# Peptides against a protein of PDB entry 9IZ0, part 88

Target 1, 345 residues: chain A of PDB entry 9IZ0
Amino acid sequence: ITCLGSNGHTYKQLVKGGNDDLRQDAVMEQVFEQVNGFLRSYRKTSQRNLSMRTYKVIPLALKTGVIEWVQDTIPLGEYLDSAHKVYHPKEWSLSTCRKLIAEKQMEDLETRLKVYDLVCRHYRPVFRHFFLESYADPVQWFTTQTNYARSTAVASVLGHVLGLGDRHGQNILIDKTSGEVIHIDLGIAFEQGKKLPVPECVPFRLTRDVVDGMGITGVEGVFRRCMEFTLETLRREEDSLLSVLEVLRYDPLFSWLISPLRRMKKQKMQLENFNQPESGNITTDASRDPKIQRNNVSGESEAERAILKVRQKLSSTLSVEASVGELIRIAQDPSYLALMFCGWS

## One batch from the design tools (peptide; made by RFdiffusion4, then SolubleMPNN)

Design b2_p13_5_s3 (from b2_p13_5, 8 letters changed)
Fold by OpenDDE base, seed 5:
Structure b2_p13_5_s3 (fold): chain B 345 residues (1-345), chain A 13 residues (1-13)
Amino acid sequence: as target 1 above (345 residues)
Amino acid sequence: LKALKEYLERLEK
């Protein structure tokens, strides 16, 4: 929809309807704005303009709302698929790579590692080219690549702490003007990604292309330092952050659990992106509502567990440097990445 | 906003 604002400007807006609870996205965006307040108050983060990029979500009804159309963005996955065809035309297609990983999804870790390594040898990173193509001026190139590394660091720490899931290449937008990342579709939070059919086992997305976009220093430059300063800020503001999350405990409209319907929709989307349309009339007899035993885990008990898990992630038991070092290690570990769904890489 | 709300409420039915 295009709306005329009271200022005479036209705004493009995305209207979402259906099974996605836009209230969860709106709440997560409010949490990000509070965290952005903490990042602005602390010298080490404010001097670097560290922030989580946000977008406006206006829930209008139970399952419908308006989302801000983020201008001048591209999905990371869309850029990477196009760029890979240009820069590595002799390598495997993304569809071939995804198929090979999917075919081995039920196999042991050793077999999955062998397939992941094989795919990695035939599908090389290209995301460095985004900055080289878009910015002919060396100062703009360096500034934008730095903004990307900073933005990715904030999103990685905050995504880990809040347990954001479903961080595939279509749910991460790149701002073509600033190089910053915008995370969208925030409906999998508080480690609910571990309840997907293929459990998410990494703390955040740090795939080879995400690292390639950081330039020559990779994770050992701006990215690591900005993760450390972000985590230091969140540890200082632990009580403030937990107080914001406690408000959500008492919101009867906030879902701490991934809905069975959303889980099934994400399953189907993961499968349909792999099946060519064989015209098979699968009459989805939607009539077998499996009596999912409503284990009456009160929404309060799930909220309490989620808040406790946030507190545990903010624990000062390890130094900031040790904690960030371990997160970066795990997020890049082939033993974890090979266990991810085929569309993760 | 009112027309948009009414449109969205029709998409939920």
Scores: peptide ipSAE 0.000, ipTM 0.346, DockQ to the pose 0.027
Fold by OpenDDE base, seed 3:
Structure b2_p13_5_s3 (fold): chain B 345 residues (1-345), chain A 13 residues (1-13)
Amino acid sequence: as target 1 above (345 residues)
Amino acid sequence: LKALKEYLERLEK
């Protein structure tokens, strides 16, 4: 839809209807707005303009809402599939790589690592080309690549702390103007992704293409330092962040549990991302929603566990540098990436 | 916003 604002500007908006509860997304965006307040308050983060890019989500009914249409964006996965065909036309297709990983999904870790390594050798990173293609001016190129590394660092720390898990390439938008990342579809938080049929096993997405976009320094440049400054800020604001999350503990609109429907939908998205041949309007007639009595008692216990996990992730037991170093190590570990749905790009 | 809400609540029915 297109709406006329009170300021006389027209805004394109996405209307999402059906089985999607946008209240989770709206709450997570509010948490990010609070975190952006913290990032603006500290000199180390404010002088670098560190922020989580947010978008407006307005839940209007139980299953219907309006989402801001983020202009001048592309899904990371869409860019990577297109760019890989251009830059590496002799390598394997994304569908071939997906098939090989899927065929070995039930095999042991050793076999899955061998297949992951084989796929990686036949599907090389290309995300560096996004910046090289989009920006002919060296200053714009460097600025946008820096903005990408900064925004990815903030999103990675927040993704870990809030337990967003693996953000697949369709849930990460790239802003073509700034190079910043925008995370969308925030319906899975607080490690609920680990309860999926294909568990999210990484703290955040740090695949080879995500790293390739950081340029020649990879993770050891702007990215690591911006993760450190972000985590330092979140540790300082622990009580403020936990107070925001405690409000959500008592919010009857927030679900600390992944609904069976959301679990099935994310499972279908995981399976359909494996099985896209180009064709077919699957009108899923999703008319039978059983009235799941939300046992409030189970939600409160899961909320308490989620808040406890956030507190544990903000612990000062390790230095900021050691904590960030371990997160980067785990997020790049082939033993985790080989278990993912799409860990190679 | 009210008219939009009422319209969307009709599309959910």
Scores: peptide ipSAE 0.000, ipTM 0.319, DockQ to the pose 0.025
Fold by OpenDDE base, seed 4:
Structure b2_p13_5_s3 (fold): chain B 345 residues (1-345), chain A 13 residues (1-13)
Amino acid sequence: as target 1 above (345 residues)
Amino acid sequence: LKALKEYLERLEK
């Protein structure tokens, strides 16, 4: 929809209706605004204008809402799919890569590493071209690439600390004006991504294309340092952040658990991305209701575990540098990326 | 590259 604002400007808005609970997204955006307050208050992060890019979510009903349409954005995955076709037209298609990874999903780690390496050799990074194509001015190119690395660093720390899941290339927008990343579809948080049919094993998305966008320094520059400053800020503001999360513990509308319906929907989307429609009428009798043993772990016990896990991630037991170093290592580790739905790009 | 790194390091100070 297009709305006329009270300021006389027209704003595009996305109306989502159906099965997605936009309240989870709205709550996570509120948490990000609080964190942005901490980032503005701390000298090391404020001097760099570090922020989590937010968008407005207005839930209208249980399953309906209006989302701010972020202008001048593109999904990372959409850009990458198009750019790979342009820059590497002789390489494998994204669908071929996905198929090969899926075919080995149930195999051992060694087999999955072999197929991941094979896919990586036939699907090379291209995200550096986003900045080269979009910005003819060297200052704008540099500023935008810096903004990308900074925003990715903030999003990576927050994504890890809050346990944001479902961080695939369609849930990460790139602002074509600023180079900032915008994370969308925030309804998988507090490590609930580990409960997906393909578990998320990385702390945040730091795939080869995500790194290629950082330019020649890769992770060793703006990105690493901005992660360190962000984590230092969050450790300093631990009690403030935990107090914000404790308010959510008492919100009867907030779900600390992934809904079975959302889990099934994400499972179906994962499977549909693998099924090219071979027109075979396999009436798979989907009538086996998996008795999801409702382990009646009270929602309170899940909230408590989630908050405890946030506290553990903010622990000062390791230096900021050591903690960030380990996060970057794990996020780039082929042994984790080979287990992901799309770890190669 | 060195000048760019030093400029980056100055923008990060």
Scores: peptide ipSAE 0.008, ipTM 0.355, DockQ to the pose 0.014; fails the geometry check
Fold by OpenDDE base, seed 1:
Formats: structure tokens, C-alpha cells, sequence
Structure b2_p13_5_s3 (fold): chain B 345 residues (1-345), chain A 13 residues (1-13)
């Protein structure tokens, strides 16, 4: 929809109706605004303008809300699919890669690693071209690539600390003007991504294309340093961050658990992207509701576990450099990426 | 926002 503001300006807005609880997005955006306050307060982060890009979310009902339309953006996955067809027209299609990974989903790790490596050889990174094709001026190119690496570093640390899930290429927007990343669909947080049918096992998205966008230095340049400064800031503000999360513990509208319905919807969307419509009337008798043992884990006990896990991630047991080094290693580990739905790009 | 809420609540019925 397009809304006319009281200031006479028109604002494009996305109205979401359906099963997505926009309250989770709104809450995560509020947490990001507080974190952006911390990042502005410290010299190492403020001098680099480090921030999590935010967007306005207004929940209107349980399943309905208004989201700010982020202008001049493209989903990372949309860009990568299009760019791969242009720059590597002889390589495999995204659908072929997806099919091969899915066919091996139930196989052992060794088999999955072999298929992942095969897919990687036939689907090469292209995200460097986003910066090269969009910015003819070398200063603008360098600035936007730097902004990308900075924003990705902030989002990676914060996404790990808050346990943000569902970080696929359609849930990450690229700002075409600044090169910054914008994370959307924040309804899977506090490690609930591990409860998906394909469990998320990486701390954040650091696939080959995400790294290719950082330029020749990859992770060892601006990205690593900005992760370190971000983690240093979050460790200093641990009590402030935990206090913000404790407010959410008492929000009766905040779901610390992924709903069974949302889990099933994400499962169907994963499966429907594989099923070409063969007209087979598989009457999936939906009557086998698996008796999910209602482990009556009170929402309070899940909130407490989530907050404890955030505190553990902010632990000073390892140096900032060692912690960031380990996060980068795990996020790029083929043994984890091969287990993901789309770990190759 | 109030008018939009009331409009959306009518679309969900």
C-alpha cells in the first residue's frame, strides 16, 4: 500500500496478512535500535558508523501488520540467482543445485560433503559483481563494499548473539545505494532455527557469495575487524542488552518458541520448492498429528534459557579475536554448510 | 494507523 503521511509525503508500505507474527519482527527491531545505541556510544564502532540496519514494523493484529518498504533494495538471493545466470551461464542452475542437495539430505556427512563440493564447483560465487557493476566510480565502489563488509559484520555478531535463524538469501536485502545489508523476517530468533526440519547449524550466514562481496581481502579485512569491535561493544554492554531482553520475558505477545504452525509452514515451503506439480493426488492424511509431547516448558523457562544462552555468547572466557576467529571458522565450515538448505551461495 | 487497523480487521473477517 501507499500511505499519505501527515507531512504530505507518500510512503510505500508492505501489508503482510497471514500466519507471520510481525510482533517478533517489531521486538527484534527494537532490540536492534538499542544495540545501535551501544554501537554509537563506543569510539571503535561509532567512528566506523557501525549499525544494524533497521526498518519500521507496526504489528496491527496477531497476524497482520505494516512493514516499511525499504526502497532501493534487492534480496541477496534474487541478485545472486540473476547474476549467476549472467556471469556463469554454463554452470548449473540454482534448481539443479537445490535438487542435488535435497536428494542427499538423509545421507551421511561424507556423502553430503561430496555433493556440497560438487555443487560448489558448478555454482561459483558472483556477489563481487554487485559492487563492480553498480558503482563505476572507484571511491563509490570502495565505500559501498566497505559498508557491505561493516554491516555484514554487525549483522553476523548480532545474529549469532540473538540466535537469528532463517537467514536465507531472500531474508537478507542489499541496499543498492549504500551496499548495507538489511535483515528481514526476524520471527526465528534465540536459536529456534535449530528446531527447523533442516536445522540451522551455523552462527550466521557466511557463504561463499557473502564472502565474495567483501572483495579481495574476504573475511580478513574490514569484516573481521568490525566483528571484533561489535563483539567488544556487546560484551561491554552485556547488562544493558540482557536488561532489554528481560523486558521481552514479560511480553505475553512475544513467542520464545517457534510455533508448530510456523514450523510446518516453513517445512511445506521447503518441500513445495522441490515438488514440481506432479498431479498426484497424495491425500496427505493430515490426521497424523504427531503427539508432540507437550513438554510444558513454560514460556518463562524458554525465555530464561534464551537469555542464559545470550549471556554465554557474550562470555569473556575467550578474547574477542579468538571468539570472532572461531565464529568465522564455524560459519565457513563445509561440514556445517553441507547440512544447510542453501549453504553453497 | 487506527483507520488502517480497522480496515485490516475488516479484511480478516
Amino acid sequence: as target 1 above (345 residues)
Amino acid sequence: LKALKEYLERLEK
Scores: peptide ipSAE 0.000, ipTM 0.345, DockQ to the pose 0.025; fails the geometry check

Design b2_p13_5_s4 (from b2_p13_5, 6 letters changed)
Fold by OpenDDE base, seed 1:
Structure b2_p13_5_s4 (fold): chain B 345 residues (1-345), chain A 13 residues (1-13)
Amino acid sequence: as target 1 above (345 residues)
Amino acid sequence: SEALEEALKRLES
């Protein structure tokens, strides 16, 4: 829809309908706005204009809302799929890579690492070309690549601290004007990604293409230092951040658990990538719902555990540099990336 | 523009 703002400007807005709970996204965007306040108050982050890119989410009903239309954006995964076809036309298709990883999903780590390495050799990074193609001026190129590395650093720290899951290339937009990342679909938070059929094993997305977009220095220089300054700010503002999260504990509309519907949807999307023909009678014998012991872990006990995990991630037991170093190591570790649905790109 | 709609439609699908 197109709306006329009170300022006389025309805004495009997306009306989302269906089964998706935009309340989770709206709440997480409010948390990001508060964190952006902390980043603006701290000299080291403010001097670098560090922020999590936000978008306005207005939930209208349980399953309906209005999302701000982010103009001049592209999903990272869409750009990467197109760019791989252009720059590496003789390499494997994304569908071939997905199929091979999926076919070996139930195998041991050694087998999965061999398949991951094989996929990586036949699907090489291309995301550096986004900046080379989009910005003919060297100053614009350098500025946008720097903005990308900065925004990715903020999103990586914040995504780890809040336990954001489902950070695949379709849930990460690139702003074509600024080079900044915009994270969408925020409904998998507080490590609920570990409860997906393919568990989240990495603290944030730092795949080979995400690194290739940082240019010659990769994770070193701008990205690492901006992660350090962001984590230093969040540790300083720990009590303020925890106070914001405590408000969500009392929000009856906020779900600290992944919805059964979202879990089933993600399971279906994973199964549809298995081009196994529906061999017939999976009688959904609804009787063999494994009694997932609804451990009636009260929503309160899940909130308390989530807040405790946030506090643990903000612990000053390790230096900022040591903590960031370990996060970067884990996020790039093939032993974790080989376990992901799409860890190669 | 269309990419966010398509990304969000893919989230609806």
Scores: peptide ipSAE 0.000, ipTM 0.302, DockQ to the pose 0.062
Fold by OpenDDE base, seed 5:
Structure b2_p13_5_s4 (fold): chain B 345 residues (1-345), chain A 13 residues (1-13)
Amino acid sequence: as target 1 above (345 residues)
Amino acid sequence: SEALEEALKRLES
C-alpha cells in the first residue's frame, strides 16, 4: 500500500497477510532499538555510529501487519547471483553449486568438505564489485564499504547473541545509498535455527562474499574492531538487555519457539531443493492454529532457556577479543559452512 | 552440465 504521511510525503508499505507471524519481527525490532540505545550511550560505539538497521513492523492482527518498505535496497543474494554471472561467466551457476551440496547433504563431513571446497573453487566471491560499481568517488566508496563492515559487525554480534537464524542472502538487504546491511524476516531467533531440518551451525553469516565486501583487509579491519566494541557494549549493558528480554517472557503474544507452520514451510523449501520425492500430502489443515494447546508453562521454560543462553553468550570468561576471534573463526570454518543448507554458500 | 558430471565422477572415485 502507499500511505500519505502527515508531512505530505507518500510512503510505500508492505501489507503482509498469511501464515508468517509478524509479532516476532516487531519484537526483535524493539530489542534492536533498545540495543541501539546502548550503542549510542557508549563512547566506543557512538563515535563510530554503530547501530543495527531497523525497519518498522506494525502487527495489526495475529498474522497480519504492515511492514516498512525499505527503499533503495537489494537482497544480498540477488546481487550476488547477478554479479557472479557478469564477473565469472565461466564458473558454475549458483544452481549447480546448490545441487552438488544438496546431493551430498546426507554424507559424512569429509565428503561434504570435499564438495564445499570444489564449489568454492568453481564459485568465487564477487561482492567487492558492489562497492566498485556503485561508488565512482573514492571517498564515497571508502565510506560505504566502511558502513557495510560496521553494520555487518553489529548484525553479526546481535545475530549471535540473540541467536538469529535463517540468515540466507534473501533475508539480508544491502542499502544502495549507505552500504549498510538490513536484516529482515526475524522469525527465527533464540537458536531456533538449530531446529531446522538442516541445522544452522554458524553464529552468523560470514560467507566468502560477506568477507569480500569488506575489501582488502577482510575481517581484520573495521569488522573485527566493530564486533569487539559492540560485544563490549552488550556485556556492559547485560542486565539492561536481559531486563528487555524478561519483559518479552511475559508477553503472551511473543513466541520463543519456531512456529510449526514456519518450520514446515522451511522444511518444504529445503526438501524441494533436494529433489527428494514428496513424502505424502500432509494436508495439515492450516486452520487449526496449534497455539492454543501448548501450555504456557512450555513457552515460559523456553523463554528462560533463551535468556540463560543470551547471558552465557555475554559471559566475560573470555576477553572480548578472544570471544570475537572465536566467533569469526567458527563463522568462516569450512567444517561448519559445509554442514549448512545448500542455499547458504 | 558436463562440468557437474565430471565433478560428480571425481567424488564417486
Scores: peptide ipSAE 0.010, ipTM 0.419, DockQ to the pose 0.035
Fold by OpenDDE base, seed 4:
Structure b2_p13_5_s4 (fold): chain B 345 residues (1-345), chain A 13 residues (1-13)
Amino acid sequence: as target 1 above (345 residues)
Amino acid sequence: SEALEEALKRLES
């Protein structure tokens, strides 16, 4: 829909209907706005205009809402699929890569690493071309690439700390005007991504294409430094951040657990994305029915565990540099990326 | 490595 604002501006709005609980997205956007307050208050982050890009979410009902249509954006995965066809037309299709990773999903790590390496050799990074194509002016190119690296750094730290899951290329938008990343579909948080059929095992998305967009410096430039400043800010504001999360502990509308419906939807989307034929022997192994696990873990115990895990991620036991270094290492480690749904791009 | 590449070439054919 298009809404006319009281300011005379027209805003496109996405009406989501169906089974998506936009309350989770709305709450996570509120957490990001609070964190943006901390980033504005701290000199090192404020001087760099570090922020998590947010979008307006208005939940209208349990399963319907209005989302701000982020203008002039493209999903990262949409750009990458298009760009790979243009720049590497002799390489494997995204479908071929997905199929091979899926076919080996149940194999050992050594086999999965071999398949991941093979996919990586036949599907090379292209995301640098986004900036080269979109920005003919060198100043605009440099500015947008810098904004990309900055916003990716903030999103990576926040995504790790809050345990934001389902960070596939369709859930990461690129703002074509600023080069900033916008994370969408925030309903898998607090490490609930580890409960997906393909568990998330990286702290954030730092795939080869995500790194390629940072240009020649890769992770060692603006990205690492902005991660460090962001983590330093979050450690400083730990009690403030935890206080925000404690309010959510008592919010009866907030779910610390992935809904069974959302889990099933993501499972279906994962299977469809792998072009696995509906072998009717998806025995919903009724033994893994999320109904059975619901009975013994109070939502309060899950909230407490989630908050404890956030506190642990903000621990000052390691330096900011050491912590960021380890996060960057893990996020790029083939031993983790080979286990992911789409770790190669 | 080569045996996997050859097996994959057979899956693309």
Scores: peptide ipSAE 0.011, ipTM 0.455, DockQ to the pose 0.037
Fold by OpenDDE base, seed 2:
Structure b2_p13_5_s4 (fold): chain B 345 residues (1-345), chain A 13 residues (1-13)
Amino acid sequence: as target 1 above (345 residues)
Amino acid sequence: SEALEEALKRLES
């Protein structure tokens, strides 16, 4: 839809209907705005304009709402698929890579690592080309690549601390003007990604293409330093952040658990990415609500457990540098990436 | 608000 603002400007908005709970997205965007307040208040983060890029979400009903259309963006996964076909036309298709990883999903770690390495050798990173193609001016190139590394660092720390899941290439937008990342579809948070059919085992997305976009220094520059400054700010503001999350504990509309419907939708999307589209009308009658015994794990006990995990992630037991170093190590570890649905790109 | 709800109802129909 297109809305006329009170300022006389027209704004495009995406109407999202269906099974997605936009209230979770709206709540997570409110948490990001509070964190952006902390980042603006701290000298080390404010001097670098560190922020989580936010978008407006207006929930209208249980499963309907309006999302701000983020202009001049592209999904990371859409760019990478297109760029890979241009720069590496002799390498394997994304579908071939997905199929090989899937066929070995039930095998041991050693076999899965061998398949992951094989896929990585036949699907090389290309994301550096986004900056080289889009920004011919050296100052614009450097500025946008720096903004990308900064915004990815903020999103990586926040994604880890809040346990943000489902960070696939379609849920990460790139701003073509600034080079900044915009994270969308925020309804898998507080480590609920570990409850997916393919469990998430990395703290944030730091795949080879995500690193290739940082340029020649990779993680060893703007990215690492901006993660450190972001984590230092969040540790300083721990009580403020926990107070914001405690307000969400009492929000009857906020779900601390992944919905069964969202889990089924993700399972279906994973299966559909493995099957070539044979045009078979599998009317998956979504009407069979399996009586999944709601084990009466009170939503309150899940909220408490989530807040305790956030507190643990903000612990000052390790230095900021040591904590960031370990997060970067784990996020790039082939032993974890080989277990993921798409850990190679 | 109302105009937005009416536009949404037209997209759900």
Scores: peptide ipSAE 0.000, ipTM 0.318, DockQ to the pose 0.025

